# Peptides against a protein of PDB entry 3HTU, part 45

Target 1, 75 residues: chain A of PDB entry 3HTU
Amino acid sequence: RRPEEWGKLIYQWVSRSGQNNSVFTLYELTNGEDTEDEEFHGLDEATLLRALQALQQEHKAEIITVSDGRGVKFF

## One batch from the design tools (peptide; made by RFdiffusion4, then SolubleMPNN)

Design b2_p18_6_s4 (from b2_p18_6, 11 letters changed)
Fold by OpenDDE base, seed 4:
Structure b2_p18_6_s4 (fold): chain B 75 residues (1-75), chain A 18 residues (1-18)
Amino acid sequence: as target 1 above (75 residues)
Amino acid sequence: MEELLKKMKEKLEEKEKE
């Protein structure tokens, strides 16, 4: 899958699951309990980042980078 | 954005990696 394809799958999960909190760390998106049954679970962080960057271009997400790590806010 | 960054920092600090 291409990064934008992964982005689509991730955003579909966010939208369909009706998450109360739209802010995620990159780690919990691919390693958290909430996504254990999703096909993007276990996705390497580099590919995840590219997927989220694709969503960011579509104004569907904003990547947050801090010294302690990275996260994302979905819109 | 500053508030979001703060929340993200706090969230990152709370997460424990296995």
Scores: peptide ipSAE 0.085, ipTM 0.627, DockQ to the pose 0.070
Fold by OpenDDE base, seed 2:
Structure b2_p18_6_s4 (fold): chain B 75 residues (1-75), chain A 18 residues (1-18)
Amino acid sequence: as target 1 above (75 residues)
Amino acid sequence: MEELLKKMKEKLEEKEKE
């Protein structure tokens, strides 16, 4: 799958899951319990980042970078 | 944005403890 395709799958999950908080660390998106049944679970961080960057271009997400890690906010 | 970054930092710190 291309990064854009992964981004689509991730965003679809976010939109349908009814999450109370739209902010995630990159780790919990692919390694957390909440996404264990999703196709993108276990996705390498490099590919995940590219997928999120694609969503960011569409204004569907914003990657957050702090000194001790990275996360993402979905819109 | 500053508020968002603060919240993200706190969330990351909590995850590091796990």
Scores: peptide ipSAE 0.077, ipTM 0.617, DockQ to the pose 0.114
Fold by OpenDDE base, seed 1:
Structure b2_p18_6_s4 (fold): chain B 75 residues (1-75), chain A 18 residues (1-18)
Amino acid sequence: as target 1 above (75 residues)
Amino acid sequence: MEELLKKMKEKLEEKEKE
């Protein structure tokens, strides 16, 4: 799958799951309990970041980088 | 963005990544 294809799968999950908090660390998005049954669970961080960057270009996500890690907010 | 950044920093500090 291409990064934008992964991005589509991730955003579909965000949309249909109705999360109360749309802010995630990159770790919990691919390693957390909430995504255990999703195809993107276990996705490597490098590919995940590229997928999120594709969503960011579409104004569907915003990647947040701090000194101690990275996260993302979905819209 | 400031509030989001603050929230993310706090969340990242609380999360287990190892």
Scores: peptide ipSAE 0.090, ipTM 0.630, DockQ to the pose 0.072
Fold by OpenDDE base, seed 5:
Structure b2_p18_6_s4 (fold): chain B 75 residues (1-75), chain A 18 residues (1-18)
Amino acid sequence: as target 1 above (75 residues)
Amino acid sequence: MEELLKKMKEKLEEKEKE
């Protein structure tokens, strides 16, 4: 799958699960309990970041970088 | 972005404590 395709799957989960306007660490998106049954669970962080960047271009997400990690807010 | 950054920082700190 291309990063854009992963982004689509991720955002579909966000939308269907009512997680819009929610903030996640990158780790909990792919390693957390809430996404264990999703296809993108276990996705490598590099690919995840590219997927989220694709969503960011569509104004569906915003990637946040702080001193000790990275996260994302979905819209 | 400023408020969002604050919330993200808090989220990360919460995860570190788990």
Scores: peptide ipSAE 0.086, ipTM 0.623, DockQ to the pose 0.152

Design b2_p18_7_s1 (from b2_p18_7, 12 letters changed)
Fold by OpenDDE base, seed 2:
Structure b2_p18_7_s1 (fold): chain B 75 residues (1-75), chain A 18 residues (1-18)
Amino acid sequence: as target 1 above (75 residues)
Amino acid sequence: SKLDELLEKIKKKAEEKE
């Protein structure tokens, strides 16, 4: 799958599960309990980041970076 | 925990950018 395709799957989960306007660490999205049954569970961080960047271009997400790590806010 | 601390920092950052 292309990053854009992963982004679509991720955002579909966000929308269906009512996680809009929620904030996640990158780790939570791919390793958290809430996404264990999703296709993107276990996705490598590099690919995840590219997927989220695609969503960011569509104004569906915003990647947040702090000194300790990174996260994402979905809209 | 480490994860909790990171979450708090990220959420705080999100509030500032909102």
Scores: peptide ipSAE 0.089, ipTM 0.615, DockQ to the pose 0.891
Fold by OpenDDE base, seed 5:
Structure b2_p18_7_s1 (fold): chain B 75 residues (1-75), chain A 18 residues (1-18)
Amino acid sequence: as target 1 above (75 residues)
Amino acid sequence: SKLDELLEKIKKKAEEKE
């Protein structure tokens, strides 16, 4: 799958699970209990980041960076 | 935990940018 395709899957989960307007760490998305049954669980961080960047271009997410980590807010 | 601390920082930043 391309990063854009991963982004689609991730956002579909966000929408169907009612996680819009929520903030996650990147780790939570791919390693958290809430996504254990999702196809993107276990996805490498590099690909995840690219997927989220694709969503960001569509104004569906915003990647948040702090000095000691990164997260994402979904819209 | 480390995760909780990181999440707190990120959420705080998200709220500030909103």
Scores: peptide ipSAE 0.096, ipTM 0.631, DockQ to the pose 0.894
Fold by OpenDDE base, seed 1:
Structure b2_p18_7_s1 (fold): chain B 75 residues (1-75), chain A 18 residues (1-18)
Amino acid sequence: as target 1 above (75 residues)
Amino acid sequence: SKLDELLEKIKKKAEEKE
């Protein structure tokens, strides 16, 4: 799958699960309990980041960076 | 935990940008 395709799957989960406006660490999205049954569970961080960047271009997410980590807010 | 602390920082950052 391309990053854009992963992004689509991730956002579909966000939308269907009512997680809009929620904030996640990148780790939570691919390693957390809430996504254990999702296809993107276990996805490598590099691919995840590219997927989220694709969503960001569509204004569906915002990648948040702090001095010691990164997260994402979904819209 | 480290993860919890990071989450808190990220959430605060999100609030600042909102």
Scores: peptide ipSAE 0.088, ipTM 0.616, DockQ to the pose 0.890
Fold by OpenDDE base, seed 4:
Structure b2_p18_7_s1 (fold): chain B 75 residues (1-75), chain A 18 residues (1-18)
Amino acid sequence: as target 1 above (75 residues)
Amino acid sequence: SKLDELLEKIKKKAEEKE
């Protein structure tokens, strides 16, 4: 899958699970319990980041960076 | 945990951006 395809899957989960306007760390998005049954669970962070960047371009997410970590807010 | 700390930092950042 291409990053934008992963982004689509991720956002579909966000929408279906009612996680819009929620904030996640990148780790919990792919390694957390809430996404254990999702296809994107276990996705490498580099690919995840590209997927989220694609969503960001669509104004569906905003990547948040801090000193020692990154997260994402979904809209 | 480290995860919790990151979550708090990120959430604070998100609130500031909002």
Scores: peptide ipSAE 0.091, ipTM 0.622, DockQ to the pose 0.909

Design b2_p18_7_s2 (from b2_p18_7, 12 letters changed)
Fold by OpenDDE base, seed 4:
Structure b2_p18_7_s2 (fold): chain B 75 residues (1-75), chain A 18 residues (1-18)
Amino acid sequence: as target 1 above (75 residues)
Amino acid sequence: SKLEELLEKIKKKVEEKE
């Protein structure tokens, strides 16, 4: 799958689970308990980041970077 | 926890940008 395709799957999960306007660490999205049954669970962080960047271009997410990690807010 | 601390930092960053 391309990053954009992963982004679509991720955002579909966000919408279905009512996670809009919520914040996640990148680790939570791919390694967290809440996404264990999702296709993107276990996705490498590099690909995840590209997927989220695609969503960011669509104004569906905002990636936040801090000195000790990264996260994302979904809209 | 480290997770909670990171989430709090991220939350603050988001709030600052809004």
Scores: peptide ipSAE 0.077, ipTM 0.611, DockQ to the pose 0.824
Fold by OpenDDE base, seed 2:
Structure b2_p18_7_s2 (fold): chain B 75 residues (1-75), chain A 18 residues (1-18)
Amino acid sequence: as target 1 above (75 residues)
Amino acid sequence: SKLEELLEKIKKKVEEKE
Protein backbone atom coordinates (compact mmCIF):
# COMPACT_ATOMS: atom_id res chain seq x y z
CA ARG B 1 0.00 0.00 0.00
CA ARG B 2 1.03 3.56 -0.66
CA PRO B 3 1.25 6.02 2.24
CA GLU B 4 -1.92 7.72 1.00
CA GLU B 5 -3.76 4.39 1.11
CA TRP B 6 -2.62 3.76 4.67
CA GLY B 7 -3.71 7.28 5.55
CA LYS B 8 -7.16 6.54 4.18
CA LEU B 9 -7.49 3.41 6.31
CA ILE B 10 -6.30 5.23 9.42
CA TYR B 11 -8.68 8.13 8.94
CA GLN B 12 -11.58 5.77 8.25
CA TRP B 13 -10.93 4.21 11.66
CA VAL B 14 -10.72 7.64 13.27
CA SER B 15 -14.06 8.66 11.79
CA ARG B 16 -15.94 5.42 12.43
CA SER B 17 -14.69 5.06 16.00
CA GLY B 18 -15.41 8.66 16.95
CA GLN B 19 -11.77 9.59 17.51
CA ASN B 20 -11.92 12.88 15.63
CA ASN B 21 -10.28 15.71 17.55
CA SER B 22 -8.29 13.13 19.55
CA VAL B 23 -4.54 13.07 20.09
CA PHE B 24 -2.34 9.97 19.81
CA THR B 25 1.32 9.17 20.03
CA LEU B 26 2.60 7.39 16.92
CA TYR B 27 3.22 4.31 19.05
CA GLU B 28 -0.41 4.20 20.22
CA LEU B 29 -1.73 4.16 16.66
CA THR B 30 0.24 1.08 15.60
CA ASN B 31 0.80 -0.70 18.93
CA GLY B 32 -2.09 0.36 21.13
CA GLU B 33 -5.04 -1.74 22.26
CA ASP B 34 -7.56 0.48 20.47
CA THR B 35 -6.21 -0.46 17.02
CA GLU B 36 -5.44 -4.16 17.54
CA ASP B 37 -8.07 -5.23 15.02
CA GLU B 38 -7.09 -2.68 12.35
CA GLU B 39 -5.06 -3.45 9.23
CA PHE B 40 -2.56 -0.74 10.12
CA HIS B 41 -1.74 -2.28 13.50
CA GLY B 42 1.94 -3.12 13.55
CA LEU B 43 2.76 -0.71 10.72
CA ASP B 44 6.34 0.55 10.88
CA GLU B 45 6.73 4.08 12.16
CA ALA B 46 8.40 5.40 9.01
CA THR B 47 5.46 4.34 6.83
CA LEU B 48 3.00 5.59 9.44
CA LEU B 49 4.63 9.01 9.43
CA ARG B 50 4.33 9.23 5.64
CA ALA B 51 0.67 8.23 5.88
CA LEU B 52 0.00 10.91 8.48
CA GLN B 53 1.84 13.48 6.37
CA ALA B 54 -0.52 12.64 3.51
CA LEU B 55 -3.49 13.24 5.82
CA GLN B 56 -1.91 16.47 6.99
CA GLN B 57 -1.80 17.71 3.40
CA GLU B 58 -5.57 17.11 3.30
CA HIS B 59 -6.03 19.02 6.58
CA LYS B 60 -7.31 15.87 8.29
CA ALA B 61 -4.46 15.61 10.79
CA GLU B 62 -1.69 17.62 12.39
CA ILE B 63 1.61 16.09 13.42
CA ILE B 64 2.87 17.56 16.69
CA THR B 65 6.53 17.36 17.67
CA VAL B 66 7.88 17.96 21.16
CA SER B 67 11.44 17.72 22.39
CA ASP B 68 11.11 14.07 23.45
CA GLY B 69 8.44 12.69 21.15
CA ARG B 70 5.80 13.08 18.45
CA GLY B 71 2.06 12.73 18.21
CA VAL B 72 -0.84 13.45 15.91
CA LYS B 73 -4.17 15.21 16.26
CA PHE B 74 -7.00 14.12 13.98
CA PHE B 75 -9.69 16.49 12.78
CA SER A 1 4.51 6.78 32.83
CA LYS A 2 6.50 7.91 29.81
CA LEU A 3 3.41 7.59 27.62
CA GLU A 4 1.36 9.77 29.95
CA GLU A 5 4.11 12.39 30.04
CA LEU A 6 4.30 12.50 26.25
CA LEU A 7 0.52 12.77 25.92
CA GLU A 8 0.42 15.63 28.40
CA LYS A 9 3.16 17.50 26.56
CA ILE A 10 1.45 16.96 23.21
CA LYS A 11 -1.91 18.04 24.66
CA LYS A 12 -0.42 21.25 26.01
CA LYS A 13 1.25 22.02 22.70
CA VAL A 14 -2.01 21.48 20.80
CA GLU A 15 -3.86 23.76 23.21
CA GLU A 16 -1.22 26.46 22.82
CA LYS A 17 -1.56 26.38 19.03
CA GLU A 18 -5.36 26.64 19.10
Scores: peptide ipSAE 0.079, ipTM 0.607, DockQ to the pose 0.748
Fold by OpenDDE base, seed 5:
Structure b2_p18_7_s2 (fold): chain B 75 residues (1-75), chain A 18 residues (1-18)
Amino acid sequence: as target 1 above (75 residues)
Amino acid sequence: SKLEELLEKIKKKVEEKE
């Protein structure tokens, strides 16, 4: 899958699970309990980041960088 | 946990920008 395709899957989960307007660490998205049953669980962080960047271009997410880590807010 | 602390920091940053 391309990053954009992963992004679509991720956002579909966000929408279905009612996680819009929620904030996640990148780790939570791919390693958290809430996504254990999702295809993107276990996805490498590099690919995840590219997927989220694709969503960000569509204004569906915002990647947040803090001094000690990164996260994402979904819209 | 460290993860939770990071999450809170991120949430705070988002809130500050809203």
Scores: peptide ipSAE 0.082, ipTM 0.616, DockQ to the pose 0.874; fails the geometry check
Fold by OpenDDE base, seed 1:
Structure b2_p18_7_s2 (fold): chain B 75 residues (1-75), chain A 18 residues (1-18)
Amino acid sequence: as target 1 above (75 residues)
Amino acid sequence: SKLEELLEKIKKKVEEKE
């Protein structure tokens, strides 16, 4: 899958699970309990980041960078 | 935990950007 395709799957989960306006660490999205049954569970962080960047281009997410970590807010 | 601290930092940053 291309990053854009992963982004679509991730956002579909966000929408269907009612996680809009929620904040996640990148680790939580691919390694957390809430996504254990999702296709993108276990996705490598590099590909995940590219997927989220694609969503950010569509104004569906915002990647947040702090001094010692990164997260994402979905809209 | 480290995760909780990171989430708190991210939360604060999001609030500042709103």
Scores: peptide ipSAE 0.075, ipTM 0.608, DockQ to the pose 0.746

Design b2_p18_7_s3 (from b2_p18_7, 13 letters changed)
Fold by OpenDDE base, seed 5:
Structure b2_p18_7_s3 (fold): chain B 75 residues (1-75), chain A 18 residues (1-18)
Amino acid sequence: as target 1 above (75 residues)
Amino acid sequence: SKLEELLKKIKEEYEKKE
């Protein structure tokens, strides 16, 4: 899958689970209990970041970087 | 937890950017 395709799957999960306007760490999206049954569970961080960047271009997410990690807010 | 601390930092950074 391309990053854009992963982004689509991730955002579909966010929307269907009613978690729009929520903030996540990148880790919990791919390693958390809430996404264990999702296809993107276990996705490498590099690909995840590219997927989120694609969503960011569509104004569906905003990546937030801090000194000790990264997160994302979905809209 | 580590997760909660990181989320707190991320939330604070987001609020600062708004």
Scores: peptide ipSAE 0.076, ipTM 0.622, DockQ to the pose 0.751
Fold by OpenDDE base, seed 3:
Structure b2_p18_7_s3 (fold): chain B 75 residues (1-75), chain A 18 residues (1-18)
Amino acid sequence: as target 1 above (75 residues)
Amino acid sequence: SKLEELLKKIKEEYEKKE
């Protein structure tokens, strides 16, 4: 799958689960209990970041970066 | 971690605005 395709799957989950306007660490998205049944669970962080960047271009997410890590807010 | 604490605060602030 391309990053854009992963982004679509991730955002579909966000919408279906009512997680819009919520904030996550990248770890929570791919390793958290809430996404255990999702196809993107276990996705490597590099690919996840590219997927989120694709969503950011569509104004569906905002990646939050700090000195020791990253997170994301979905809209 | 410091990042997780920061994100927790951010999340709480956004949820309060809803």
Scores: peptide ipSAE 0.078, ipTM 0.607, DockQ to the pose 0.296
Fold by OpenDDE base, seed 2:
Structure b2_p18_7_s3 (fold): chain B 75 residues (1-75), chain A 18 residues (1-18)
Amino acid sequence: as target 1 above (75 residues)
Amino acid sequence: SKLEELLKKIKEEYEKKE
């Protein structure tokens, strides 16, 4: 899958689960209990970041950077 | 980790604003 395709799957989960306006660490999205049944669970961080960057271009997400760490807010 | 703790604090602040 391309990053844009992963982004679509991630955002679909956000919308269906009512997580819009929620904030996640990158680890929570791919390793957390809430996404264990999702296709993107276990996705490598590099690909995840590219997927989120694609969503950010569409104004559906905002990547948050603090020091050497990153999180994301979905809209 | 320290990073996760920082992001947790940010998450909590965003949720408070909602």
Scores: peptide ipSAE 0.075, ipTM 0.620, DockQ to the pose 0.350
Fold by OpenDDE base, seed 1:
Structure b2_p18_7_s3 (fold): chain B 75 residues (1-75), chain A 18 residues (1-18)
Amino acid sequence: as target 1 above (75 residues)
Amino acid sequence: SKLEELLKKIKEEYEKKE
């Protein structure tokens, strides 16, 4: 899958689960309990970041950077 | 970790605005 396709799957989960406007660490999205049954669970961070960047271009997410760490807010 | 702690604070701030 391309980053854009992963982004679509992630955003579909966000919307279906009612997580819009929620903030996540990148770790929570791919390693958290809430996404254990999702196809993107276990996705490598590099690919995840590219997927989120694609969503950001569509104004569906905002990547947050603090020091050397990152998080994301979905809209 | 310190990083996760900082991100947690950010998360909490956003939740407070909702």
Scores: peptide ipSAE 0.076, ipTM 0.619, DockQ to the pose 0.385

Design b2_p18_7_s4 (from b2_p18_7, 12 letters changed)
Fold by OpenDDE base, seed 1:
Structure b2_p18_7_s4 (fold): chain B 75 residues (1-75), chain A 18 residues (1-18)
Amino acid sequence: as target 1 above (75 residues)
Amino acid sequence: SKLEELLKKIKEKYEEKE
């Protein structure tokens, strides 16, 4: 799958689960309990970041970077 | 936890950007 395709799957989960406007660490999205049954669970961080960047270009997410970590907010 | 602390920092950063 291309990053854009992963982004689509991730955003579909966000929408279906009612997680819009929620903030996640990158780790939570691929390693958290809430996404255990999703196809993107276990996805490597590099690919995840590219997927989120694709969503960001579509104004569906915003990646936030702080000194000790990164996260994302979905819209 | 470290996760909660990180989420808090990210939330605060987001509020600053708004």
Scores: peptide ipSAE 0.066, ipTM 0.594, DockQ to the pose 0.730
Fold by OpenDDE base, seed 2:
Structure b2_p18_7_s4 (fold): chain B 75 residues (1-75), chain A 18 residues (1-18)
Amino acid sequence: as target 1 above (75 residues)
Amino acid sequence: SKLEELLKKIKEKYEEKE
């Protein structure tokens, strides 16, 4: 899958599960309990970041970086 | 926890960015 295809799957989960306007760490998205049954669970962080960057271009997400980690907010 | 602390920092960073 291309990064934008992963982004689509991730955003579909966000919408269906009512997680819009919520914040996640990158690790939580792919390794957390809430996404265990999703296809993107276990996705490598590099590919995840590219997927989220694609969503960011569509104004569906915003990547947030702090000194000790990164996260994302979905819209 | 480590996760909770990180989420708090991210939330604060986001609010400051706006």
Scores: peptide ipSAE 0.067, ipTM 0.593, DockQ to the pose 0.717
Fold by OpenDDE base, seed 5:
Structure b2_p18_7_s4 (fold): chain B 75 residues (1-75), chain A 18 residues (1-18)
Amino acid sequence: as target 1 above (75 residues)
Amino acid sequence: SKLEELLKKIKEKYEEKE
């Protein structure tokens, strides 16, 4: 899958689970309990970041960088 | 936890933007 395709799957999960406007760490998106049954669970962080960047271009997410890690807010 | 600390930092960053 391309990063854009992963982004689509991730955002579909966010929307279907009613978590729009929520904030996540990158780790919990791919390693958390809430996404264990999702296809993107276990996705490497590099690919995840590219997927989120694609969503960011569509104004569906905003990547947040702080010292010690990164997170994302979905809209 | 590490997760909680990171979420706190992220939340604070958004609060500062507003």
Scores: peptide ipSAE 0.066, ipTM 0.594, DockQ to the pose 0.714
Fold by OpenDDE base, seed 3:
Structure b2_p18_7_s4 (fold): chain B 75 residues (1-75), chain A 18 residues (1-18)
Amino acid sequence: as target 1 above (75 residues)
Amino acid sequence: SKLEELLKKIKEKYEEKE
C-alpha cells in the first residue's frame, strides 16, 4: 500500500470510531489496544508518518513533534 | 504515566503552535 492508501484506512477508523478532534501519539495509533483489529496496527512508524503527512495535506490531520516524541491531531 | 505525560506535552505544543 502507498502512504496515501494507509492514510485513508487510518482516517476511516478515526471517523468510524468517533475519534475526530482527538490527539494520539504515533505509538498508540499502531500499537495501542484501540487499533488492534485495524489493518494498520503494527505499521512501521516511518510509513505511518508518511500516511499522516498525506492526511495533513488534506487538512484532516496535524502532526505534532516534541522533543521526546510525536503525535497527531485528527480533524 | 509516561504516555499521559507525553500526551500532555503534545497538547501543550499544539496550543502553542495554534
Scores: peptide ipSAE 0.068, ipTM 0.597, DockQ to the pose 0.690

Design b2_p18_8_s1 (from b2_p18_8, 9 letters changed)
Fold by OpenDDE base, seed 1:
Structure b2_p18_8_s1 (fold): chain B 75 residues (1-75), chain A 18 residues (1-18)
Amino acid sequence: as target 1 above (75 residues)
Amino acid sequence: MVTKEDIEKLKKKLEELK
């Protein structure tokens, strides 16, 4: 799958679960209990980041960078 | 738009990963 395709799957999950406007760490998206049954569970961080960047270009997400790590907010 | 509250929430989550 291309990053854009992964982004679509991730965003669909966020929307279906009603978690828009929520903040996530990159870890909990791919390693958390809430996404264990999703196709993107276990996705490598590099590919995840590219997927989120694709969503960011569509104004559907914003990647957040702080001193202790990164996260993302979905819109 | 990312708010200050969003940032604090993220920081809290990141601390839990340590």
Scores: peptide ipSAE 0.729, ipTM 0.933, DockQ to the pose 0.861
Fold by OpenDDE base, seed 4:
Parts: sequence; C-alpha cells; structure tokens
Structure b2_p18_8_s1 (fold): chain B 75 residues (1-75), chain A 18 residues (1-18)
Amino acid sequence: as target 1 above (75 residues)
Amino acid sequence: MVTKEDIEKLKKKLEELK
C-alpha cells in the first residue's frame, strides 16, 4: 500500500470508531490495543508518518512533534 | 489547528509510555 492508502485506512478507523479524543501518539496508532484488529496495526513508524503526512496534505490531520515523541491530531 | 491543550494531552500520553 502507498502512504496515501494507509492514511485512508487510518482516517476511516478514526472516523468510524467515534472516539472523542482526536489526539494520538504514533505508538498507540500502530501498537495500541485499540487498533489490534486494524490492518495498519504493526505498521512501521516511518510508513505511518508518511501516511499521516498524506492526511496532513488533505487537512485531515496534523502531526505534532514534542521533545518526548510524536503524535497526531485528526480533524 | 493544534491547541495547547492538544499538546498537553499528547505529552501526557507520551509520559505514560515511559
């Protein structure tokens, strides 16, 4: 899958799950319990980042970088 | 737009991973 395709899957999960918290760490997206059944679970962080960057281009997400790690806010 | 609250939420989550 291309990064854009991964991004689509991730965003669909965020949207369909009805979660009230739109901020995620990169780790919990691919390694968290909540995504164990998702195709993108276990996705390497580099590919995940590219997927999120694709969503960012569509203004559907914004990658957040802080000293202790990275995360993302979905819109 | 990412708010200060969003940043704090993220930082909290990252601390929990340590």
Scores: peptide ipSAE 0.735, ipTM 0.935, DockQ to the pose 0.766
Fold by OpenDDE base, seed 3:
Structure b2_p18_8_s1 (fold): chain B 75 residues (1-75), chain A 18 residues (1-18)
Amino acid sequence: as target 1 above (75 residues)
Amino acid sequence: MVTKEDIEKLKKKLEELK
């Protein structure tokens, strides 16, 4: 899959999950319990980041970098 | 738009991973 395709799958999950919190760590997206049944579970961080960058270009996400790590907010 | 509150939420989550 291309990064854009991964991004689509991730955003579909975010949309249908109906979570009240739109902020995620990169780790919980690919290693968390909430995504264990998703195709993108276990996705390497490099590919994940490219997928999120694709969503960012579509204004569907914004990657956040702080001193202790990175995360993302979905829109 | 990412808010200060969003950043604080993220920091909290990252602390839990330590």
Scores: peptide ipSAE 0.725, ipTM 0.932, DockQ to the pose 0.787
Fold by OpenDDE base, seed 2:
Structure b2_p18_8_s1 (fold): chain B 75 residues (1-75), chain A 18 residues (1-18)
Amino acid sequence: as target 1 above (75 residues)
Amino acid sequence: MVTKEDIEKLKKKLEELK
C-alpha cells in the first residue's frame, strides 16, 4: 500500500470509531488495544509517519512533536 | 489547529509510555 492508502484507512477508523480525543501518540495508533483489529495495526512507524504526512497535506491531520516523542491530531 | 491543551494531552500520553 502507498502512504496515502494507509492514511485513508487510518482516517476512516478515526472518523468512525467515535473517539473522545483527537490526539494520539504514534505508538497507540499501531500498537494500541483500540486498533488491534485494524489493518494498520503493527505498521512500522516510518510508514505510519508517511501516511500521516499524506493526511496532513489534505488538512486532515497535524503531526505534533514534543520533547518526549511525536503524536498526531486528527481533524 | 493544535492547541495547548492538545499538546498537554499528548505529553501525558507519552509519559504513560515510559
Scores: peptide ipSAE 0.731, ipTM 0.933, DockQ to the pose 0.780

Design b2_p18_8_s2 (from b2_p18_8, 9 letters changed)
Fold by OpenDDE base, seed 1:
Structure b2_p18_8_s2 (fold): chain B 75 residues (1-75), chain A 18 residues (1-18)
Amino acid sequence: as target 1 above (75 residues)
Amino acid sequence: MVTEEDIKLLEERLKKLK
Protein backbone atom coordinates (compact mmCIF):
# COMPACT_ATOMS: atom_id res chain seq x y z
CA ARG B 1 0.00 0.00 0.00
CA ARG B 2 1.03 3.57 -0.64
CA PRO B 3 1.23 6.03 2.25
CA GLU B 4 -1.98 7.75 1.20
CA GLU B 5 -3.75 4.39 1.15
CA TRP B 6 -2.59 3.67 4.69
CA GLY B 7 -3.75 7.13 5.65
CA LYS B 8 -7.21 6.35 4.36
CA LEU B 9 -7.42 3.17 6.44
CA ILE B 10 -6.23 4.96 9.56
CA TYR B 11 -8.66 7.82 9.13
CA GLN B 12 -11.52 5.41 8.52
CA TRP B 13 -10.75 3.76 11.84
CA VAL B 14 -10.62 7.12 13.61
CA SER B 15 -13.99 8.05 12.14
CA ARG B 16 -15.69 4.71 12.82
CA SER B 17 -14.48 4.65 16.41
CA GLY B 18 -15.60 8.23 16.98
CA GLN B 19 -12.19 9.50 17.94
CA ASN B 20 -11.98 12.61 15.82
CA ASN B 21 -10.33 15.46 17.73
CA SER B 22 -8.37 12.89 19.73
CA VAL B 23 -4.62 12.93 20.23
CA PHE B 24 -2.46 9.83 19.79
CA THR B 25 1.19 9.01 20.08
CA LEU B 26 2.53 7.28 16.99
CA TYR B 27 3.13 4.19 19.13
CA GLU B 28 -0.51 4.00 20.23
CA LEU B 29 -1.74 3.91 16.63
CA THR B 30 0.35 0.95 15.51
CA ASN B 31 1.09 -0.87 18.78
CA GLY B 32 -1.87 -0.01 20.99
CA GLU B 33 -4.57 -2.38 22.15
CA ASP B 34 -7.28 -0.32 20.45
CA THR B 35 -5.92 -1.05 16.96
CA GLU B 36 -4.96 -4.73 17.36
CA ASP B 37 -7.56 -5.84 14.84
CA GLU B 38 -6.76 -3.15 12.27
CA GLU B 39 -4.74 -3.74 9.12
CA PHE B 40 -2.34 -0.96 10.03
CA HIS B 41 -1.43 -2.51 13.38
CA GLY B 42 2.28 -3.20 13.41
CA LEU B 43 2.97 -0.71 10.62
CA ASP B 44 6.50 0.67 10.75
CA GLU B 45 6.80 4.20 12.08
CA ALA B 46 8.39 5.58 8.92
CA THR B 47 5.47 4.48 6.76
CA LEU B 48 3.00 5.62 9.42
CA LEU B 49 4.52 9.09 9.41
CA ARG B 50 4.21 9.33 5.63
CA ALA B 51 0.58 8.22 5.87
CA LEU B 52 -0.15 10.88 8.47
CA GLN B 53 1.61 13.50 6.37
CA ALA B 54 -0.75 12.63 3.52
CA LEU B 55 -3.72 13.15 5.84
CA GLN B 56 -2.19 16.40 7.02
CA GLN B 57 -2.14 17.68 3.45
CA GLU B 58 -5.88 17.00 3.37
CA HIS B 59 -6.35 18.87 6.66
CA LYS B 60 -7.58 15.68 8.33
CA ALA B 61 -4.73 15.48 10.81
CA GLU B 62 -1.94 17.50 12.35
CA ILE B 63 1.36 15.96 13.37
CA ILE B 64 2.60 17.25 16.72
CA THR B 65 6.27 17.33 17.64
CA VAL B 66 7.37 17.77 21.25
CA SER B 67 10.67 17.20 23.03
CA ASP B 68 9.87 13.60 23.96
CA GLY B 69 8.51 12.51 20.58
CA ARG B 70 5.67 12.91 18.13
CA GLY B 71 1.94 12.42 18.02
CA VAL B 72 -1.04 13.32 15.89
CA LYS B 73 -4.44 14.92 16.27
CA PHE B 74 -7.22 13.88 13.91
CA PHE B 75 -9.96 16.21 12.70
CA MET A 1 -6.44 23.32 15.74
CA VAL A 2 -4.05 21.81 18.25
CA THR A 3 -4.57 23.25 21.74
CA GLU A 4 -2.24 23.55 24.69
CA GLU A 5 -4.24 20.82 26.39
CA ASP A 6 -3.55 18.54 23.42
CA ILE A 7 0.16 19.16 23.79
CA LYS A 8 0.06 18.47 27.52
CA LEU A 9 -1.83 15.22 26.99
CA LEU A 10 0.64 14.07 24.36
CA GLU A 11 3.63 14.84 26.56
CA GLU A 12 2.13 12.90 29.43
CA ARG A 13 1.57 9.84 27.27
CA LEU A 14 5.05 10.00 25.79
CA LYS A 15 6.58 10.09 29.26
CA LYS A 16 4.71 6.93 30.22
CA LEU A 17 6.16 5.08 27.24
CA LYS A 18 9.72 5.79 28.35
Scores: peptide ipSAE 0.693, ipTM 0.915, DockQ to the pose 0.904
Fold by OpenDDE base, seed 4:
Structure b2_p18_8_s2 (fold): chain B 75 residues (1-75), chain A 18 residues (1-18)
Amino acid sequence: as target 1 above (75 residues)
Amino acid sequence: MVTEEDIKLLEERLKKLK
């Protein structure tokens, strides 16, 4: 899958799951319990980042970088 | 728009992971 395709799957999950919090660590998205049944579970961080960057271009997400790591906010 | 609360929440979660 291309990054854009992964982004679509991720965003669909965010939308369907009705998450109370729209902020996630990158680790939570690919290694968390909440996404164990999702196709993007286990996705390498590099590919995940590219997927999120694609969503960012669509203004559907914003990647957040802090001292302890990275996360993302979905819109 | 990412708020300071968003950043705080993220930092807290990252701290728990490590």
Scores: peptide ipSAE 0.696, ipTM 0.917, DockQ to the pose 0.769
Fold by OpenDDE base, seed 3:
Structure b2_p18_8_s2 (fold): chain B 75 residues (1-75), chain A 18 residues (1-18)
Amino acid sequence: as target 1 above (75 residues)
Amino acid sequence: MVTEEDIKLLEERLKKLK
């Protein structure tokens, strides 16, 4: 899959999950319990970042970098 | 737009993962 395709799958999950918060650590997206049944579970961080960057171009996400790691906010 | 509260939330979550 291309990064854009991964981004689509991730955003589809975010949209249908109905979670009240839209901020995630990158680890939660690919290694969390909430995504265990998703195709993108276990996705390497490099590919994940490219997928999220594709979503950023569509203004659907913004990657956040802090001292202890990275996360993302979905819109 | 990412807010200060978003950043705080993220930092707390990252802290728990460590």
Scores: peptide ipSAE 0.691, ipTM 0.915, DockQ to the pose 0.814
Fold by OpenDDE base, seed 2:
Structure b2_p18_8_s2 (fold): chain B 75 residues (1-75), chain A 18 residues (1-18)
Amino acid sequence: as target 1 above (75 residues)
Amino acid sequence: MVTEEDIKLLEERLKKLK
């Protein structure tokens, strides 16, 4: 899959999951319990980042970098 | 737009992962 395709899958999950919080660590997206049944579970961080960057271009997400790591906010 | 609260929340979660 292309990064854009991964991004689409991720965003679809976010938009339909009814999550109370739209901020995630990158780890939570690919290794969290909430995404165990998703196709993108287990996705390597590099590919995940590219997928999120694709969403960022569409203004659907913003990657956040702090001292202890990275996360993302979905819109 | 990412807010200060968003950042705070993220930092808390990252701390828990460690």
Scores: peptide ipSAE 0.691, ipTM 0.915, DockQ to the pose 0.803

